# Peptides against a protein of PDB entry 8PQO, part 41

Target 1, 252 residues: chain A of PDB entry 8PQO
Amino acid sequence: VLLKEYRVILPVSVDEYQVGQLYSVAEASKNETGGGEGVEVLVNEPYEKDGEKGQYTHKIYHLQSKVPTFVRMLAPEGALNIHEKAWNAYPYCRTVITNEYMKEDFLIKIETWHKPDLGTQENVHKLEPEAWKHVEAVYIDIADRSQVLSKDYKAEEDPAKFKSIKTGRGPLGPNWKQELVNQKDCPYMCAYKLVTVKFKWWGLQNKVENFIHKQERRLFTNFHRQLFCWLDKWVDLTMDDIRRMEEETKRQ

## One batch from the design tools (peptide; made by RFdiffusion4, then SolubleMPNN)

Design b1_p12_1_s2 (from b1_p12_1, 5 letters changed)
Fold by OpenDDE base, seed 1:
Structure b1_p12_1_s2 (fold): chain B 252 residues (1-252), chain A 12 residues (1-12)
Amino acid sequence: as target 1 above (252 residues)
Amino acid sequence: MERLESFYLFFA
């Protein structure tokens, strides 16, 4: 088991982020060729559990079309189906990813708190002390070009170059986080993303767990760079606007 | 609300 807490600081409010995240997910999905292919939504309903109230989703990602033919032919039943169960009670979210074939031998859990701070809270997910001491805190700086792979880099998605016309936020210099304290009119938040990865196959555990974390970090970095650089596209949208956009996308 | 976590973007 490998646990890391990714802390993503953004010059947006917690309320703004709710809109921006949904917009950016939708936009990023549209930009991917074959977006939505192989995704089956089994459940999408409100839930209430343990004082938590939100939206529950159960999706299956069918990977049969995403792997080579020989892999598909050799794969055991259920091995190429990834189940995602998500509880969205913003500002808290939890996602659990499992595989039918691997069962308890494979788990990815992503638990996120969105807080109006600069990533200074320790153990925001309230882990037991023994568990928390094994969690690596990883700060993602969306302005840091060195954290972005060359193949992922786009100038129009570079927070160090972007300036929001609508809000005046950006560009983000090397010391942008420290400078936020002096910018009374600029909101900020941190997404605390606790990622738990389990891969119990002997000889491959560390390799696969580290690989998955590497991919998650990459994804979080790129996504939040996009989210910020798309600020002018979503900052004036309401949650009702987002819901309407989602409904329109489902009809296409 | 369709909340797509990281995996849709990863596998799509």
Scores: peptide ipSAE 0.051, ipTM 0.786, DockQ to the pose 0.276
Fold by OpenDDE base, seed 2:
Structure b1_p12_1_s2 (fold): chain B 252 residues (1-252), chain A 12 residues (1-12)
Amino acid sequence: as target 1 above (252 residues)
Amino acid sequence: MERLESFYLFFA
């Protein structure tokens, strides 16, 4: 098991982020080829449990079309079906990813708290000390180009170049986080994303767990760079606007 | 309602 807490600091408020996240997910999904292909939504309903109230989703990702034919032919039954259960009670979110074949031997859990701070809280997810001591805190700096793979880099999605016309935020220089503290008119938040990865296969555990974390980090980095650089597209939208957009998109 | 953690962002 490999645990890392990714801390993504953004010059947006927690309330803004809720809109921006949903917008950016939708936008990113549209930009990807084969959007929605191989995704089955089993459940999408409100939930209330233990004082937590939000939206619950259960999706199946059928990877048969996403892997080479030889992999598909050799894969055990259920090995290419990934289940995603997500509880969205913003500002708290939890996602659990499992596989039909591996069962308890595979787990990706992503628990996120969105806090109006600069990523300074320790153990925001309230892990036991024994567990917390094994968690690596990883700061994602959306302005740091060195954290972006060359193949992922787009100038129009570079926070170090982008300036929001609507808000005046950006560009984000090397010390933007420190400077943000002195900017009274600029909100900020941190997404604390505790990622638990378990891949219990002999000889492959560490390699696969590290690989998954690498991919998650890559995803978080690119996504939040986009989210910020798309600020002018979503900052004036409301949650109701987003819901309408989602409904319209589902009908297409 | 989709989220960042969605595996869709990996496989799409």
Scores: peptide ipSAE 0.051, ipTM 0.789, DockQ to the pose 0.311
Fold by OpenDDE base, seed 3:
Structure b1_p12_1_s2 (fold): chain B 252 residues (1-252), chain A 12 residues (1-12)
Amino acid sequence: as target 1 above (252 residues)
Amino acid sequence: MERLESFYLFFA
């Protein structure tokens, strides 16, 4: 098991982020070919449990069409079905990813708290001390080009070049986080993303767990760079606007 | 509201 807490600081408020995240997910999905193919939504309903209230979703990603024929032919039953269970109780979110074939031997869990701070809180997910001492804190700086793979880099998605016309935020210089403290009119938040990865196959555990973390970090970095650079597209939208957009996308 | 999480972004 490998745990890391990714801390993503953004020059937006917690309330703004709720809109921006949903917009950016929808927009990113449109830009990718094959998005939604092989995705089965089993459950999408409100939930209330232990004082947590939000939306629960259960999706299955069928990867049979996404792998080479020889892999599909050799894959055990259920090996190419990935289950995603998500609890969205913003500002708290939890996603659990499992595989039918691997069962308890495979887990990706992503738990996120969105806080109006600069990523300074320790153990925001309230882990036991013994567990918390094994968590690596990883800071993601959306303005740092060195954290972006060359193949992923796009100038129009570079926070160091983008300036929001609607809000005046950006471009984000090398010391933007420190300067943000002195900017009274600019809100900020941190997404604390605790990622738990378990891959219990002997000889491959460390390699696969580290690989998954690298992919998650890459995803979080690119996504939040997009989110910020798309600020002018979503900052004036309401949650009702987002809900309408999602419904329209589902009908296509 | 249906949230698309990390896996959606990977397979998109």
Scores: peptide ipSAE 0.051, ipTM 0.781, DockQ to the pose 0.245
Fold by OpenDDE base, seed 5:
Structure b1_p12_1_s2 (fold): chain B 252 residues (1-252), chain A 12 residues (1-12)
Amino acid sequence: as target 1 above (252 residues)
Amino acid sequence: MERLESFYLFFA
C-alpha cells in the first residue's frame, strides 16, 4: 500500500472550484475520443451517511475494447471490469476504484478535501498518527512547467502565460503562491487529495503502485492547469448552469 | 457525470 497526499493550490475559491471542476471534467470528457465506451452506470442517487450528504455513483468500466488484443485474450474473467464508486459531498469527495478479478488485492482510493487555505493543514483527512506518518505530502504547483511532461504541455493551458480577462487573475509567476497572500482580492484554496493505492501482487506491488501514483500526479497536474486556464469559461456559471449542461449532454 | 479520477486513468 502506498499513500500520498497531493496538495493542489489554486487561485480560486472553494465555491468557484465546485463549478470549475465540474465544467473542466465535462470539457475534458468531450475532448477524449472513445470516452464513455463500455461505461455502465449502476447507481446514481443522493446519499446521506454519517453526516455526509451528497451524490453517490457506481459505474463499471468495461475495458475489453480499450486494451490490446493480447491483453484481452490473456485477461481472466472480470479482470477488465473496473468498478468506480464515488461519493460527491463537496467540499468532500471520495472515489474508490476496484477490479472484479483482483478483489481485495487492488484498490485505488482518492479522498479529497477542498479547503480555503494554502495547503498548510496537516492530516486533514484525520488518519491515525501511525498511518499519517507514512503519507508523503506532494505539492503540485500548477505554474511550475518542470512538473509537466513535454508531451502534455500546451501553451493555452499554461498558468504562467494565462491571464483571466474576467477576474484579472494570472499569469502565475514563480512566486505566485507567496504573492497571493498579499493579494486581498484574489481567493485561494487547496485541494487535499489523499490517494491510497494497493496492488497486492508479489513482485509487482511497488512497481504498479508507484506507476499509478505517477499517473495520478500527472492527471492532477494537467487537470488543474486546465481548470485555471479555463477560468473565463466557467467562472460566471452557476451550479444550476452546470446541471443543465449535464442534463443536455445526457440527452445527446 | 464522469468523475475526474476515473476518467483520466482509463480514458485519457
Scores: peptide ipSAE 0.051, ipTM 0.785, DockQ to the pose 0.315

Design b1_p12_1_s3 (from b1_p12_1, 5 letters changed)
Fold by OpenDDE base, seed 1:
Structure b1_p12_1_s3 (fold): chain B 252 residues (1-252), chain A 12 residues (1-12)
Amino acid sequence: as target 1 above (252 residues)
Amino acid sequence: MERLESVYLFFA
């Protein structure tokens, strides 16, 4: 098991982020080839548990069309079906990813707290001390180009170049986080994303767990760069606007 | 409601 807490600091409020995240997810999803192909929504309902109130979703991702033919042909039954169970009680979110074939030998859990701070809280997920000491805190700086793979880099998604016309935020210089505390009119937040990866296959555990973390980090980095650079597209949207957009997308 | 943590985005 490999645990890392990714801390993504953004010059947006927790409330703004709720809109921005949903918009950016929808936009990113549209940009992917195949749209919702291979996604089966089993459950989408409100839930209330342990003081959390939000939306529960259970999706199956059928990866048969996303892997090479030879992989599909060799894959055991259920091996290419990924179950995602998600509890969205914003500002807290939890996602659990499992696989039918691997059962308990595979787990990706992503637990996120969105806090109005600069990523300074320790153990925001309230792990036991013994567990917390094994968690690596990883800061993602959306302005740091060196954290972005060259193949992923787009100038229009570079926070170091982007300036929001609507809000005046950006561009984000090298010391933007430190300067942010002096900008009383600019809100900020941190997404604390505790990622737990378990892959119990002997000989491959560390390799696969590290690989998954690498992909998650890449995803978080690129996504939040997009989210910020798309600020002018979503900052004036309401949650009702987002819901309408989601409904329209479901009808297509 | 789609989420950033979706496998769809993960395997994108």
Scores: peptide ipSAE 0.051, ipTM 0.789, DockQ to the pose 0.317
Fold by OpenDDE base, seed 2:
Structure b1_p12_1_s3 (fold): chain B 252 residues (1-252), chain A 12 residues (1-12)
Amino acid sequence: as target 1 above (252 residues)
Amino acid sequence: MERLESVYLFFA
């Protein structure tokens, strides 16, 4: 099991982020090849449990069409079906990813708290001390180009170049986080993303767990760079606007 | 089109 807490600081408020995240997820999804192909939505409903109220989704990602033919032919039954269960009770979110074949031997859990701070809280997910001491805190700086793979880099998605016309935020220089403290008019937040990866397969555990973390970090980095650089596209939208857009998209 | 979460972006 490998645990890391990714802390993504953004020059947006927690309330703004709720809109921006939903917008950016939708936009990113449109940009991906195949769109919703191979995604089966089993459940999409409101939930309320233990004071937590939000939206619960259960999706199956059928990866058969996403892998080479030889992999598909050799893969055991269920090995290419990924279950995603997500509880979105913003500002808290939890996603649990499992595989039908691996069962308890495979788990990706992503738990996110969105806080109006600069990533300074320790153990925001309230782990036991023994567990917390094994968690690596990883700060993602969306302005740091060195954290972006060359193949992922786009100038139009570079926070170090982007200037929001609507808000005046950006570009984000090397010391933007320190400077943010002195900018009273600029809100800020941190997404604390605790990622738990378990892959119990002899000889591959560490390799796969580290690989998954590497991909998650890459995803979080690119996504939040996009989210910020798309600020002018979503900052004036309301949650009602987002809901309307989602409903319109579902009908397409 | 359904909203895609981290899994699709991971494997896309």
Scores: peptide ipSAE 0.049, ipTM 0.772, DockQ to the pose 0.280
Fold by OpenDDE base, seed 5:
Structure b1_p12_1_s3 (fold): chain B 252 residues (1-252), chain A 12 residues (1-12)
Amino acid sequence: as target 1 above (252 residues)
Amino acid sequence: MERLESVYLFFA
């Protein structure tokens, strides 16, 4: 098991981020060709559990069409079906990813707290002290180009170049986080993303767990760069606007 | 098109 807490600081409010995240997820999904193929929504309903209230979703991603033929032919039954269970109780979110074949030997859990701070809180997910000692804190700086793979870099998604017309936020210089403290009119938040990766196959555990973390970090970096650079597209939208957009998208 | 979460973005 490998745990890392990714801390993504953004020059947006927690309330703004709720809209921006949903917009950016929808937009990113549209940009992927064939993204709707092989997705089965089993559950999408409100939930209440242990005082937590939100929206619960259960999706199956059928990856048979997304892998090479030889992998498909060799894959055991259920090996290419990934289950995603998500509890969205914003500002708290939890996603659990499992595989039918691997069962308890494979887990990706992503637990996120969105806080109106600069990523300074320790153990926001309230882990036991012994467990917390094994968590690596990883700061993602959306303005740091060195954290972006060259193949992922797009100038129109570079926070160091972007300036929001609607809000005046950006561009984000090298010391933008320190400067936020002095900019009382600019909101800020941190997404504390505790990622737990379990891959219990002998000989492959460390390699796969590290690989998954590398991909998650890459994903979080690129996604939040997009989210910020798309600020002018979503900052004036309401949650009702997002809901209407989602309903319209589902009907297509 | 259905809205996808982290799994889609991870494997896309």
Scores: peptide ipSAE 0.050, ipTM 0.775, DockQ to the pose 0.254
Fold by OpenDDE base, seed 3:
Structure b1_p12_1_s3 (fold): chain B 252 residues (1-252), chain A 12 residues (1-12)
Amino acid sequence: as target 1 above (252 residues)
Amino acid sequence: MERLESVYLFFA
């Protein structure tokens, strides 16, 4: 098991982020070809548990069409079905990813708290002290180009070059996070993303767990760079606007 | 609602 807490600081408010995240997910999904293929939505309903209220989704990703024929032919039953269970109780979110074949041997859990701070809170997910001491805190700086793979880099998605016309935010210089404290008109937040990865196959555990974390970090970095650079597209949208957009997308 | 942590985005 490998745990890391990714802390993504953004020059937006927690309330703004709720809209921006949903918009950016939808936009990113549109930009990816074939992403909706093989996705089955089993459940999409409101939930309430222990004072947590939000939206619960259960999706199955069928990967049969996304793997080579020889892999599909050799794959055991259920091996190419990935289950995603998500609880969205913003500002708290939890996603659990499992596989039918691997069962208890595979888990990806992503728990996120969105807080109006600069990533300074310790153990925001309230882990036991013994567990918390094994969590690596990883800071993601969306303005730092060195954290972006060359193949992922786009100038139009570079926070160090972008300036929001609607808000005046950006471009983000090397010391943008420190400067936020002195900018009364610029809100800020941190997404604390605790990622738990378990891959209990002997000889492959460390390699696969580290690989998954590397991919998650890459995803979080690129996504939040996009989110910020798309600020002018979503900052004036309401949650009702987002819901309408989601409904329109589901019908296509 | 699609999520940032979705498998779809993970494989992108």
Scores: peptide ipSAE 0.048, ipTM 0.781, DockQ to the pose 0.312

Design b1_p12_1_s4 (from b1_p12_1, 6 letters changed)
Fold by OpenDDE base, seed 1:
Structure b1_p12_1_s4 (fold): chain B 252 residues (1-252), chain A 12 residues (1-12)
Amino acid sequence: as target 1 above (252 residues)
Amino acid sequence: MERLESFYSFFA
């Protein structure tokens, strides 16, 4: 088991981020050429449990068309079906990813708290001390180009170049986080993303767990760079606007 | 095209 807490600091408020996240997910999805194929939505409903209230989703990603034919032919039943269960009770979110064949031998869990701070809280997810001492805290800097793969880099999604016309935020210089403390008119937040990865196959555990973390970090970095650089597209939208846009997209 | 409702949809 490998645990890391990714801390993503953004020059937006917790309330703004709720809109920006949903908008950016929607926009990123439109740009995916084959992303909708092989996704099955089993459940999408409100939930209430243990004082937590939000939206629950259960999706299956069918990977049969995404792997070579020889892999598909050799794969056991259920091995190429990935289940994603998500509980969105913003500002808290939880996602659990499992596989039908691997069962307890495979788990990705992502738990996120969105807080109006600069990533300074320790153990925000309230882990036991014995577990918390094994968590690596990883700071993602959306302005740091060195954290972005060359193949993922787009100039129009570079926070170091972007200037928001509507808010005046950006561009983000090398010391933007330190300067933010002195900017009383600019809101800020941190997304604390605790990622738990478990892969129990002997001889492959460390390699696969580290690989998955690398992919998650890449995803978080690129997504939040987009979210910030798209600020002028979503900052004036309401949650009702987002819901309407989602319904319109489902009809296409 | 089914909308990716999660930003974790890198499996799609």
Scores: peptide ipSAE 0.049, ipTM 0.770, DockQ to the pose 0.211
Fold by OpenDDE base, seed 4:
Structure b1_p12_1_s4 (fold): chain B 252 residues (1-252), chain A 12 residues (1-12)
Amino acid sequence: as target 1 above (252 residues)
Amino acid sequence: MERLESFYSFFA
């Protein structure tokens, strides 16, 4: 088991992020060739549990054509059905990813708190002390180009180059986080993403767990760079606008 | 197209 807490600081509010996230997911999905292909929605319903209220989804992703070669080498083609159970109670989200073939030998859990801070809270997910001491905190700086793979880099998705016309935010210089504290007119938040990866196959555990974390970090980095650089596209949208857009997209 | 919000966190 390998746990890391990825902390993504953004110059947006928690409320703004809710819109931006949904917009950016939709936009990213449109840009992905074969996006949504092989997705089966089993459940999509509201839930309420232990004071947590939100939307529960259960999806199956058929990933035969979408997994990297490394994953294909480890998982038979017929075993590339990924179950995703997600509890979206924004500002808290939890996603559990499992595979039918690997059963208990494979788990990815992503738990996210979105907080109006600069990533300074410790153990926001309230783990037991013994578990928390094994969690590596990983800060993702969306302005730091060195955290982006060259193959993923796009100038139009570079927070260090982008300036929002609508909000005046950006470009994010090398000290943007420190400067943000003094900018009373600029909101900020941190997405605390606790990622738990379990891959219990002997001899492959560390390799696969580290690989998955590497991919998650890459994804979080790229996604939040996009989210910020698309600020002018979504900042004026309401949640109702997003819902309408999602409904329209589902009809296509 | 199905929304990939949750899955987008899986594949980089």
Scores: peptide ipSAE 0.053, ipTM 0.781, DockQ to the pose 0.233; fails the geometry check
Fold by OpenDDE base, seed 3:
Structure b1_p12_1_s4 (fold): chain B 252 residues (1-252), chain A 12 residues (1-12)
Amino acid sequence: as target 1 above (252 residues)
Amino acid sequence: MERLESFYSFFA
């Protein structure tokens, strides 16, 4: 098991982020070819449990068409089905990813708290002290180009170049996070993403767990760079606007 | 076609 807490600082408020996240997820999915193919939505309903209220989704990603024929033919039953269970109780979110074949030997869990701070809270997910000792804190700087793979880099998605016309935010210089403290008119938040990865296959555990974390970090980095650079597209939208857009998309 | 609504998915 490998745990890391990714802390993503953004020059937006917690309330703004709720809109921006949903917009950016929708926009990113449009830009990716093959997204949604082989996706089965089993559940999409509101939930309430232990004072947590939000939206629960259960999706299955069927990968049979996404792998070579020889892999599909040799794959055990359930090996190419990925389950994603998500609880969105913003500002708290939880996603659990499992595989039918691997069962308890495979888990990706992503738990996120969105807080109006600069990533300074320790153990925001309230882990036991012994467990917290094993968590690596990883800061993601959306303005730092060195954290972006060359193949992922786009100038139009570079926070160091983008300036919001509607809000005046950006471009984000090398010391933008420190400068936020002195900018009373610019809100800020941190997404604390605790990522738990378990891959219990002997000889592959460390390699696969580290690989998954690398992919998650890449995803978080690219997504939040997009979210910020798309600020002018979503900052004037309300949650009702987002809900309407989602409903319109589901009907297509 | 159902769109991906989660950015946490490896398939998004």
Scores: peptide ipSAE 0.048, ipTM 0.766, DockQ to the pose 0.201
Fold by OpenDDE base, seed 2:
Structure b1_p12_1_s4 (fold): chain B 252 residues (1-252), chain A 12 residues (1-12)
Amino acid sequence: as target 1 above (252 residues)
Amino acid sequence: MERLESFYSFFA
């Protein structure tokens, strides 16, 4: 098991981020070819548990059509079905990814708290001390180009170049996080993303777990760069606007 | 709507 807490600081408020995240996910999904293919939604309903209230979703990703025939033929039953269970109780979110074949030997869990701070809280997910000591804190700087793969880089999605017309935020220089403290009119937040990866296969555990973390970090980095650079597109939207956009997208 | 942490987004 490999645990890392990714801390993504953004010059937006927690309330703004809720809109921005939903908008950016929708926008990114539109740009993906074959969106929704092989995805089965089993459950999509409100939930309330232990004082947590939000939306619960259970999806199955059927990967049979996305792998070569020889892989499909060799794959055990259930090996190409990925289950995603997600609890969205913003500002807290949890996603659990499992596989039918691997069962308890495979787990990706992503737990996120969105806090109005600069990533200074320790153990925001309230792990036991023995577990917390094994968590690596990883700061993602959306302005740091060195954290972006060349193949992922786009100038229009570079926070170091972007200037928001609507808010005046950006561009983000090398010391932008320190400068935020002096800008009383600029909101800020941190997304604390605790990622737990388990791949219990002798000889491959560390390799696969580290690989998955590398992909998660890449995803978080690119997504939040987009979210910030798309600020002018979503900052004036309300949650009702987002809901309408989602409904319109489902009808197409 | 799909979330950032969705498996679909992971493999997108």
Scores: peptide ipSAE 0.051, ipTM 0.784, DockQ to the pose 0.305

